# Ledger of designs, part 12: peptides against a protein of PDB entry 5EFW

Target 1, 141 residues: chain A of PDB entry 5EFW
Amino acid sequence: TTLERIEKNFVITDPRLPDNPIIFASDSFLQLTEYSREEILGRNARFLQGPETDRATVRKIRDAIDNQTEVTVQLINYTKSGKKFWNLFHLQPMRDQKGDVQYFIGVQLDGTEHVRDAAEREGVMLIKKTAENIDEAAKEL

## One batch from the design tools (peptide; made by RFdiffusion4, then SolubleMPNN)

Design b1_p10_1_s4 (from b1_p10_1, 8 letters changed)
Fold by OpenDDE base, seed 5:
Structure b1_p10_1_s4 (fold): chain B 141 residues (1-141), chain A 10 residues (1-10)
Amino acid sequence: as target 1 above (141 residues)
Amino acid sequence: GVGPELLEFE
């Protein structure tokens, strides 16, 4: 689909369904994580976490979902083959015309190292802009 | 029941 072919790493989840499952994933996301679309659709995104994933950071993500707010964090994630990568992650709600949350957009910037300072700020701006673009595109599809 | 938890991909 058009949305799936957007050349950025992202997923869309549905908090109205049990366990807030992924309902959409970009091709780039599949390539990054080494999963097929069939393997991830309908699942909660927690499968990307592993031993070195900071639990406090994960809780920040959960809190943002519960509170229906946006959050930007950086954490260790794992590919299907077990490779670790640093995930600069931005999450924000997608709202309907009435302002009610219907989905969440998750955008990922992958890297082999933790980014800091100017590089991190630049990455944050990029993934936030990407999330806005996805929001608009998803509403039009 | 919903268990809100998102993981990052990168």
Scores: peptide ipSAE 0.033, ipTM 0.661, DockQ to the pose 0.249; fails the geometry check
Fold by OpenDDE base, seed 2:
Structure b1_p10_1_s4 (fold): chain B 141 residues (1-141), chain A 10 residues (1-10)
Amino acid sequence: as target 1 above (141 residues)
Amino acid sequence: GVGPELLEFE
C-alpha cells in the first residue's frame, strides 16, 4: 500500500480500542526502536518510556490524546536494548468525514539527538509533513 | 519501562 511505502518513523494507534494500541508500525520505526512488529502491535506506545523520560512531557502527549489535538515534543525514549535517544515526536488525530477521531498518527524524527533552533524547526516541519502524508495514505485503506 | 498513564504515546 501507499502507507507501507512511506519510509519514515511512524506508528498509527486506535483510540477506539482499549488503551489506544499500536495498529501499524513502519519498518523504520521497528529498526529505530529495535522491536519486531509482533512485539509492538496491540500495545500502547508507552513501552518506549523509561527512567529519564520527562513525565511532564508525557502528560502533554496524554492531554493531546484526551483532547483529540495535535502536539509536538522532544522526549527521552528507549530502544529494546535499553539505549536512550532523544525523540522529536509529533502526534495528530486522523479524522473521518464526519470529523470523528478514528486513529492517531505518531511520527518520530530520524535523528536521535536533542535538536534546537533551526534544526528543531526543520525537524518539526518534516515530521508534520510526514504526518499529513500518512493521513492521506491511510485514508486509502 | 512502561509508563503508568493510559493513552500515552511516543
Scores: peptide ipSAE 0.036, ipTM 0.697, DockQ to the pose 0.145
Fold by OpenDDE base, seed 4:
Structure b1_p10_1_s4 (fold): chain B 141 residues (1-141), chain A 10 residues (1-10)
Amino acid sequence: as target 1 above (141 residues)
Amino acid sequence: GVGPELLEFE
């Protein structure tokens, strides 16, 4: 789909389904994580976590989902082959016109190092803007 | 709860 071809790393999940599964993944996300679309759709995104993923950071993501709020964090994720990468991650709810949460949008900026200061701020602005663009595009489909 | 993860990303 057009949404799938957006040249950014992102997924859309459905919190109204059991375990908040991924229902949409961009081509770039598949390339980043080394999974096929078939391997990812219908699964909770926790498969990207591994031994060095900070559990407190994961809890922040969980809390944001439970509270239906946005969150921006940086955490270690793993590709299918086991390669680690730093994921500057932004999550936000996609709401309908009534204000009810329909989906979550997750945007990922990958890197080989933990970004700080100005670089982090710039990355955050980028992934937040990307999430807004995805939200707008998805609502128009 | 809604479920723990979106990603390590989401």
Scores: peptide ipSAE 0.034, ipTM 0.677, DockQ to the pose 0.353; fails the geometry check
Fold by OpenDDE base, seed 1:
Structure b1_p10_1_s4 (fold): chain B 141 residues (1-141), chain A 10 residues (1-10)
Amino acid sequence: as target 1 above (141 residues)
Amino acid sequence: GVGPELLEFE
């Protein structure tokens, strides 16, 4: 789809379905994580976590979903082959005209390194802007 | 999944 071809790393999940599964993933996201679209659609994104993923950071993501708010964190994720990478991750709800949450948008920084200071701030601005663009593009879903 | 994450990367 046009949405899937957006040249950024992102997924869209459906919190109205059991376990908030991924319903869309960009080509870039698949390339980053080394998964096929078939392997990830319908699954909760927790499969990207592993032994060194900080559990407190994961809880921040869970809390944001439960509270239907946005969050930005940086955490260790794993590719299909087991390769670790740092994921600067932004999540925000997509709401309908009534204000009800329809989906969540998750955006991942393109880089695989842990970023700090100015580089982190720049990355955060980028992924937040990307999320807004995806929100607009996905309103037709 | 491999963690409590309800969305990508948890």
Scores: peptide ipSAE 0.036, ipTM 0.701, DockQ to the pose 0.174; fails the geometry check

Design b1_p10_2_s1 (from b1_p10_2, 6 letters changed)
Fold by OpenDDE base, seed 3:
Structure b1_p10_2_s1 (fold): chain B 141 residues (1-141), chain A 10 residues (1-10)
Amino acid sequence: as target 1 above (141 residues)
Amino acid sequence: MILENRKELE
């Protein structure tokens, strides 16, 4: 679809389905994570986590889902081949016209290092803007 | 390798 071809790293999940599975993944996300579309659609995105993924950070993500709020964190993720990367991750709900949550948008900015200061601020601004663009594009869902 | 992870989503 047009949405899935947006050249940013993102997924859309459906909290109305069991275990909040990924229902859309961008081509860039597939390239980043080294998975095929068939391997990840219908699955919860937790498969990106691994041994060095900080559990407290994961809990922040869980809390955001439960509370239907947005969150921005940095955490270690793993590709299919087991390669580690720092993920500046932004999650936000996509709401319908009634204000009810329809989906969650997850945007990923990969990096070799934990980013700080100006680099972090710039990254946050970028992924938040990206999420808003995806929100607009996904209104067709 | 697809990880079987029981931890929360992302």
Scores: peptide ipSAE 0.034, ipTM 0.690, DockQ to the pose 0.049
Fold by OpenDDE base, seed 1:
Structure b1_p10_2_s1 (fold): chain B 141 residues (1-141), chain A 10 residues (1-10)
Amino acid sequence: as target 1 above (141 residues)
Amino acid sequence: MILENRKELE
């Protein structure tokens, strides 16, 4: 099974390229967002934001990238057809053997509602574990 | 990663 076929919603981005574009997207991510792989590769993931996406939450994501740290947030995203969904999103850097940031891993858990309490805790654990698994699987990149 | 555009995830 190739990295892109992992049955979780995720992308990998390259912060060493202009505007930190997506360089890898899982099949599940494409299905969730309703985009083709050709439409996504080479673009910054901001195309999922829309009118009801909270700008303060987006700033948290930006800050994490700038500071090369991880972050977990919930935000409204939109599919290609304009369908809204709540995205429980986890982002973390993938570092090389020298400790330098090589890529970022973004993992998404979709839902129709903002998740709270036990559901949120469970989702966070899942997407964080997924990110670690992706980190290991993507070492060949 | 996911910053500004109207359909941004990361």
Scores: peptide ipSAE 0.039, ipTM 0.698, DockQ to the pose 0.050; fails the geometry check
Fold by OpenDDE base, seed 4:
Structure b1_p10_2_s1 (fold): chain B 141 residues (1-141), chain A 10 residues (1-10)
Amino acid sequence: as target 1 above (141 residues)
Amino acid sequence: MILENRKELE
């Protein structure tokens, strides 16, 4: 599918199911997080959080989901092996023709380092563009 | 309001 050809770190979640579980994860995302597809599908993405994850930033993500809006943040996440990494993350809703939210798209920057200033702005533009590409491709779902 | 959201991709 067109969706499967997008070689970026991303997931798609279904807020219409209990706990807004991941229903699709790209191969790159699995590689980044060190989880298998079987370990991720059907779960809420909170398993990436850990002791040093800023709770205020997590609340921003939760608020965006609750309000069905987009958000871009940078926060500490953890791989399956417990390795910390900075995740520049963009989330936005995917809406149907009636305007109702069907899914959420989550995109993660390719790098794992904390980015600032111009590098952060560039990364934000990239992951937002990626999210739009996913939105178009995911219409096949 | 989506109440079932305790995990994000951060």
Scores: peptide ipSAE 0.039, ipTM 0.692, DockQ to the pose 0.051; fails the geometry check
Fold by OpenDDE base, seed 5:
Structure b1_p10_2_s1 (fold): chain B 141 residues (1-141), chain A 10 residues (1-10)
Amino acid sequence: as target 1 above (141 residues)
Amino acid sequence: MILENRKELE
C-alpha cells in the first residue's frame, strides 16, 4: 500500500477503539523499538515509557489526544531490551470528511540522540512533513 | 490515550 511505502518511523492509532490502540506500525518503528508487529498492534503506545520518561511531557501528549490537537515533544523512550533513546515525536489527528477525528498519526525522528537548537528545528520540520504524507496515504485505511 | 508506561516512543 501507499502507507507501507513510507520509510519512516511512525504509528497510526484509533481513538474510536478502547484505549486508542496502535492499528499500524511501520517497519522502521518496529526496528527502532525492538518489538514485533504482533506485540504492538492493538496496544496503546504507552509501553515505550520508562523510569526516566518525563511525566509532564507524557501529560502533554495525553492533553493533545483529549483535545484532539497536534503536539511535538522530545522524551525518553525504551526499547524492548530496555535501551533508552531520545524520541523527537510529533502527533496529529487525521480527520474524516465530516471533520471528525478518525485516527492519530505519530511520527518519530530517525535516530536516538537528543537534539537541540537548529537540529531540533530541522527534525521537527521533517517529522511534521512526514505526518502530512502519512495523512494523505492513510486515506486508504 | 497514548499515555503512560515504562516504554514510550512518543
Scores: peptide ipSAE 0.038, ipTM 0.689, DockQ to the pose 0.046; fails the geometry check

Design b1_p10_2_s2 (from b1_p10_2, 6 letters changed)
Fold by OpenDDE base, seed 4:
Order: C-alpha cells, then sequence, then structure tokens
Structure b1_p10_2_s2 (fold): chain B 141 residues (1-141), chain A 10 residues (1-10)
C-alpha cells in the first residue's frame, strides 16, 4: 500500500477503541523503539514513557487527543532495552468525510538527539509534512 | 472529548 511505502517513524492509533491503541506501526518505528509489531499493536503508546519523561509534556499530548487537535513536542522516551532518547513528536487527527476523527497520526523525527533552534524548526517541518503524507495514504484504511 | 486515553507517543 501507499502507507507502507512511507519510510518514516510513525504510528496510527484508533481513538474509537478502548485506550486509543496503536493499529499501525511503520518498520522504522519498530526499529527505533526496539519492539516487535506484535508487542505494539493493540497497545496505547504510553509504554514509551519512563522516569525522566516530563509529565507536563505528556499532559500536552493527552490534551491534544482529548480536544482532537494537533500538537508538537519533544520529550524523553525509552526503547524496549531501556535506552533513553529525545523524541521530537508530532500528533494530528485524521478525519473522515464527515469531519469526524477516526484516527490519530503520530510521527517521530528520524534522529534520537535533542534538537534546538534551527534544527528543531527543520525537524518540526519535516514531521508535519510526513504526517500530511500519511493522512493521504491512510485513506486506504 | 476522547476518553480512555492518558498518553500517546509521548
Amino acid sequence: as target 1 above (141 residues)
Amino acid sequence: MILENRKKLE
């Protein structure tokens, strides 16, 4: 599918199911997080959080989901092996023909380093563009 | 409002 050809770190979640579980994860995302597809599908993405994950930033994500809006943040996440990494993350809703939210798209920057200033702005533009591409491709779902 | 959600890809 067109969706499967997008070689970026991303997931798609279904807020219409209990706990807004991941229903699709790209191969790159699995590689980044060190999880298998079987370990991720059907779960809420909160398993990436850990001791040093900023709770205020997590609340921003929760608020965006609850309000069905987009958000862009950078926060500490953890791989399956417990390795910390900075995650520049963009989330936005995917809407159907009626305008109702059917999915959420989450995109992560390719790198794992903390980015600032111009590098952060560039990364934000990239992951937002990626999210739009995913939105178009996911029409097939 | 979307219920049953606490976190995303963080």
Scores: peptide ipSAE 0.036, ipTM 0.688, DockQ to the pose 0.052; fails the geometry check
Fold by OpenDDE base, seed 5:
Structure b1_p10_2_s2 (fold): chain B 141 residues (1-141), chain A 10 residues (1-10)
Amino acid sequence: as target 1 above (141 residues)
Amino acid sequence: MILENRKKLE
């Protein structure tokens, strides 16, 4: 599918289902997080959080979902093996023809290091653009 | 059916 051809780290979630589970995960995302597709599909993405994940940042993500808005944050996530990585993350809703939220698109910057200043701004622009591409491709879902 | 997490990529 067109969606499967996007070689970026991303997931799509379904807020119409209980607990807003992941319904699609890119191959790159699976590689980054060290999980299989079977381990991820149907689950909420919170399993990536760990001891050093900033709870205030997590709340920003939750608020964005509840309010059906977009958000961009950087937070510590953990792979299946317990390895920490910095996740520059962008989340935005995908709306249907009526304007109602159908899915959420989550995009993660390539790489695992903390980014700041110009590098962060560049990364934000990239993941936002990627989210737009996913939005178009996801119309086939 | 699996329902675990509340965040997209945390």
Scores: peptide ipSAE 0.032, ipTM 0.680, DockQ to the pose 0.068; fails the geometry check
Fold by OpenDDE base, seed 1:
Structure b1_p10_2_s2 (fold): chain B 141 residues (1-141), chain A 10 residues (1-10)
Amino acid sequence: as target 1 above (141 residues)
Amino acid sequence: MILENRKKLE
């Protein structure tokens, strides 16, 4: 099974390229967002944001990228058709053997509503574990 | 239905 066919919602971005574009997107992510792979590759993932996306939450994501740290947030995103969904999102850096940031991994939970309490905790555990699995799989390719 | 999260958006 290739990385792109892993049955989880995720992208990989390249912070060493201008504007940190998406360089890899899973099939599930494409289905969720309603975009084709051709429409996604080479773009910054901000195209998922819209009018009701919380700017403070977006800043948390930006800060994590700038500081090369991980972050977990929940924010409103939009599909290609304009449909809103709540995105429980986890981002973490993928480092090379020297410890330098090579890529970022972004994982999205399956769902359309804001999750709270036990459901949120479970979702966070799932997307974090998924990110680790992606990190390992990517290193083997 | 798969929920979309802000993958490394910024």
Scores: peptide ipSAE 0.037, ipTM 0.681, DockQ to the pose 0.049; fails the geometry check
Fold by OpenDDE base, seed 2:
Structure b1_p10_2_s2 (fold): chain B 141 residues (1-141), chain A 10 residues (1-10)
Amino acid sequence: as target 1 above (141 residues)
Amino acid sequence: MILENRKKLE
């Protein structure tokens, strides 16, 4: 499918299901996080959080979901093996023709380094653009 | 990566 051809780190979640589970994960995302697709599908993405994940940043994500808005943050996440990494990601709702939220799209920047200033700005622009591409492709879901 | 957390990290 067109969605599967997008070679970026991303997931799609379904807020209409209990606990807003992941319903799609890109191959790159699976590789980065060290999980299989079977281990991720049907779960809320909170399993990527750990001891050093900033709670205030997590609240920003939760608020965006609750308010059906977009958000861009950078926070500590953990792989299946427990490896700590910085996650710069953008989240935005996917709406149907009626304007109702169908899904959420989460896109992560390539790499695991904490980024600042110009590098962060460029990364944000990239993941936002990617999210728009996913939004278009995911209409087939 | 959509990280909605309603557990201990909140």
Scores: peptide ipSAE 0.040, ipTM 0.691, DockQ to the pose 0.047; fails the geometry check

Design b1_p10_2_s3 (from b1_p10_2, 6 letters changed)
Fold by OpenDDE base, seed 2:
Structure b1_p10_2_s3 (fold): chain B 141 residues (1-141), chain A 10 residues (1-10)
Amino acid sequence: as target 1 above (141 residues)
Amino acid sequence: MIEKNREELE
């Protein structure tokens, strides 16, 4: 499918299901996080959090979901093996023709450092553009 | 982190 052809780190979640589970994960996301597709489908994405994940940043993500808005943050995430990485993360709702939220799109840009300034701006532009591409492709869901 | 639920985790 068109969605499967997007070679970026991303997931799609379904807020209409209990606990807003992941319903789609890109191959790159699986590689990044070291999980199999079977291990993550149907689960909330919180399993990527760990001891050094900033709770205030997590709250920003939760607030965006509650308010059905987009958000872009950087936070520490963990792979299955416990490896820490900086995640430049963008979340946005996917809406139907009526304007109702159907899904959330999450795009991840991984790195070894917390990025700032020009590097951050470039990363944000990239993941936002990716999210728009996913939104268009995901209409087939 | 891709915390995409409405549950309070903190």
Scores: peptide ipSAE 0.029, ipTM 0.670, DockQ to the pose 0.052; fails the geometry check
Fold by OpenDDE base, seed 1:
Structure b1_p10_2_s3 (fold): chain B 141 residues (1-141), chain A 10 residues (1-10)
Amino acid sequence: as target 1 above (141 residues)
Amino acid sequence: MIEKNREELE
């Protein structure tokens, strides 16, 4: 199974290119966001943001990228058709054998509501585990 | 979702 066919919502971005564009997107991510692959490849993932997306949360994501660290947040995102969803989002760097950041992995868990407590904990565990699986599978990139 | 580096809302 090719990386893009993994049945989870995820993207891989390249921070070594201008504006850290998406270089890989799973089929599930495309279905969730209602974009075609050709519409998103080469773009920064900010196109998912909209009026109700919390700026402070977005800054946390930006800071994690700048500092080359992982972060887990919930934020409002929008599909191509303008539908809002709560995105439980996990981001982590993918490092090469020398320890340098090669890519970032972003995993999304979509929901109608902001998740709390047990549901949030479960979701976080899931998306973090997914990110690790993607990291392992994407080593050939 | 991965909203990388220059996070601008649209």
Scores: peptide ipSAE 0.030, ipTM 0.672, DockQ to the pose 0.053; fails the geometry check
Fold by OpenDDE base, seed 5:
Structure b1_p10_2_s3 (fold): chain B 141 residues (1-141), chain A 10 residues (1-10)
Amino acid sequence: as target 1 above (141 residues)
Amino acid sequence: MIEKNREELE
């Protein structure tokens, strides 16, 4: 789809379905994580976590979903082959005209190192802007 | 919930 071709790492999930599964994934996200589209569609994105993924950070993501709020965190994720990467991750709800949550948008900025200070701030601005662009593009969903 | 630790799922 046109949405899947947006050249950023992102997924869209559906909290109205059991376990908030991924319903769309960009080509870049598939390349980053080394999964096929068939392997991830319909699944919760938790498969990216591994031994060194900070559980407290994961809980922040879960709380944001439960509370229908946005969150920005940095956590260790794993590719299908087991390679670790630092994921600067932004999640925000996509709301309908009534203000009800339809979907969640998750944007990933990958890196080999944990980013700090100015680099982190720049990354946060980028992934938040990306999420807004996806929100606009996904109105056709 | 979007993400859980992969080790717990393997």
Scores: peptide ipSAE 0.029, ipTM 0.665, DockQ to the pose 0.045; fails the geometry check
Fold by OpenDDE base, seed 3:
Structure b1_p10_2_s3 (fold): chain B 141 residues (1-141), chain A 10 residues (1-10)
Amino acid sequence: as target 1 above (141 residues)
Amino acid sequence: MIEKNREELE
């Protein structure tokens, strides 16, 4: 689809379905994580977690979903082959005209290091802007 | 990652 061809790492999930499954994954996200689209669609994104993924950070993500708020964190994720990467991750709700949550947008910026200071600020700005662009694009589809 | 924790589903 046009949405899936946006050249950024992102997924869209549907909290109205059981276990908040991924309903869209960008081509870039598939490339990053080494999964096929068929392997990902319909699944909760927790499959990216592994042994070194910080549980407290995961809880922050869960809390944001439960509270229908946005959150930005950095956490260790794993590819299908087991390769670790630092994920600067931004999640935000996509709301309808009434203000009700329809979907969540998750944007990933991958890196080899936990980014700090100016690099982190720039990354945060980028993934937040990306999320807004995805939100607008999804509304037009 | 968009999660309900595995701990909650197990």
Scores: peptide ipSAE 0.028, ipTM 0.663, DockQ to the pose 0.052; fails the geometry check

Design b1_p10_2_s4 (from b1_p10_2, 6 letters changed)
Fold by OpenDDE base, seed 2:
Structure b1_p10_2_s4 (fold): chain B 141 residues (1-141), chain A 10 residues (1-10)
Amino acid sequence: as target 1 above (141 residues)
Amino acid sequence: MILENREKLR
């Protein structure tokens, strides 16, 4: 599919299902997080959180989901092996023709370092653009 | 991607 050809770290979730599970994960996302597709699908993405994940940042993500808005944050996530990484993360709703939220798109920046200043701005632009490309490709779902 | 759905307040 067009969606499968997007070579970026991303997931799609379904907020209409209990616990807003991941319904699609890119190959790059699986590689980044060290999970198989079978381990990811049907789960809420909270399994990437750990001891050093900032709870205030997590609340921002929750608020964005509850309010059906976009958000961009940086937070510590953990791989399956327990490796910490900085995740520059963008989330946005995917809406139908009626304006109702069908899915959420989540994009992770390539790399594991905390980014600042110009590098952060560039990363944010990139992941937002990626999310728009995913939105267009996911209309076929 | 951290999607916190409402963890039931335990």
Scores: peptide ipSAE 0.036, ipTM 0.670, DockQ to the pose 0.051
Fold by OpenDDE base, seed 3:
Structure b1_p10_2_s4 (fold): chain B 141 residues (1-141), chain A 10 residues (1-10)
Amino acid sequence: as target 1 above (141 residues)
Amino acid sequence: MILENREKLR
């Protein structure tokens, strides 16, 4: 699809389905996480979590889903091979014309390091802008 | 359901 070939790390999830599964993953996201598309689609994104993933940060993500709000955080995630990486990601709802949530968009920054200060601010701006671009592209489908 | 939504985005 055109959407899956967007050269950014992102997923789309469906909160209207049980356990808010991933329904779309970009090629870059698959490369980052070392999973095939078949291994990811239909699963909740929690499979990226592991021993060093901060539970308080995970709760912030859960709260954002439950409240249908956006959130931006950094947390440790794991690739299929068990490699740790710092994930700076932004999550936001995609709403229909009535304002109801249809999907969530999750965008991950390109990189594996914990980013701080100016670099974090720049990264946050980038992933937020990317999420808006994905939202617009998905509306055109 | 999941497959249907996935296919719609394809």
Scores: peptide ipSAE 0.025, ipTM 0.615, DockQ to the pose 0.310
Fold by OpenDDE base, seed 1:
Structure b1_p10_2_s4 (fold): chain B 141 residues (1-141), chain A 10 residues (1-10)
Amino acid sequence: as target 1 above (141 residues)
Amino acid sequence: MILENREKLR
């Protein structure tokens, strides 16, 4: 099974390329966002932002990338058709054998609703576990 | 899913 066929909402980005573009996107991520693969690959994922996207939350994501750390946030994103959705999002670096960052893995919770309390905690655990599974799968390719 | 602070809209 190809990485892109994993039945979870995720992308992989390449921070070694200009503007940290998406290099892989899962089928479910494409379905959620209403984009084709061709429309997404080679672009920075910021195209999902819009008017109600919290800028402070976006800064947290940027800081994590710049510092090569993980982050978990929830923020408003927009589909191709302009529909708002809540993105419970986890990002973490994928490192090589030397410990250098090769890629970032970004995972979104299944669903588009704002989650709170126990549901948020459960969602965070799920997307973190998914990111680890993707990290392992990507190392085998 | 958002990766950076700059408003480059789609």
Scores: peptide ipSAE 0.037, ipTM 0.688, DockQ to the pose 0.051
Fold by OpenDDE base, seed 5:
Structure b1_p10_2_s4 (fold): chain B 141 residues (1-141), chain A 10 residues (1-10)
Amino acid sequence: as target 1 above (141 residues)
Amino acid sequence: MILENREKLR
């Protein structure tokens, strides 16, 4: 599919299903997180959180989902093996022709280190552009 | 296909 050709870290979630589960995960996302596709699909993305994940940042993500808005944050996530990484994360709704939310697109920066200043701004521009590309490709879902 | 949330099943 066109989605499978996007070589970036991303997931698509379905807010119409109980607990907004992941319905699509890119190969790069699986590699980053050290999970299999079977372990990811049908789960809420919260399994990436751990002890050092900032709860206030998680609340910003929750609020964006509940309000059907976009958000960009940077937070500690954990791989399957328990390795910490910094996730520069962008979330945005994908809307149908009526303007109703159909899916959420979540994009993660390829880097695992904390980015700041100009590097953060560049990363934000990149993941937002990636989300727009995914939105166009996901019209085939 | 309806996906069940597997985290709630753990």
Scores: peptide ipSAE 0.025, ipTM 0.618, DockQ to the pose 0.115

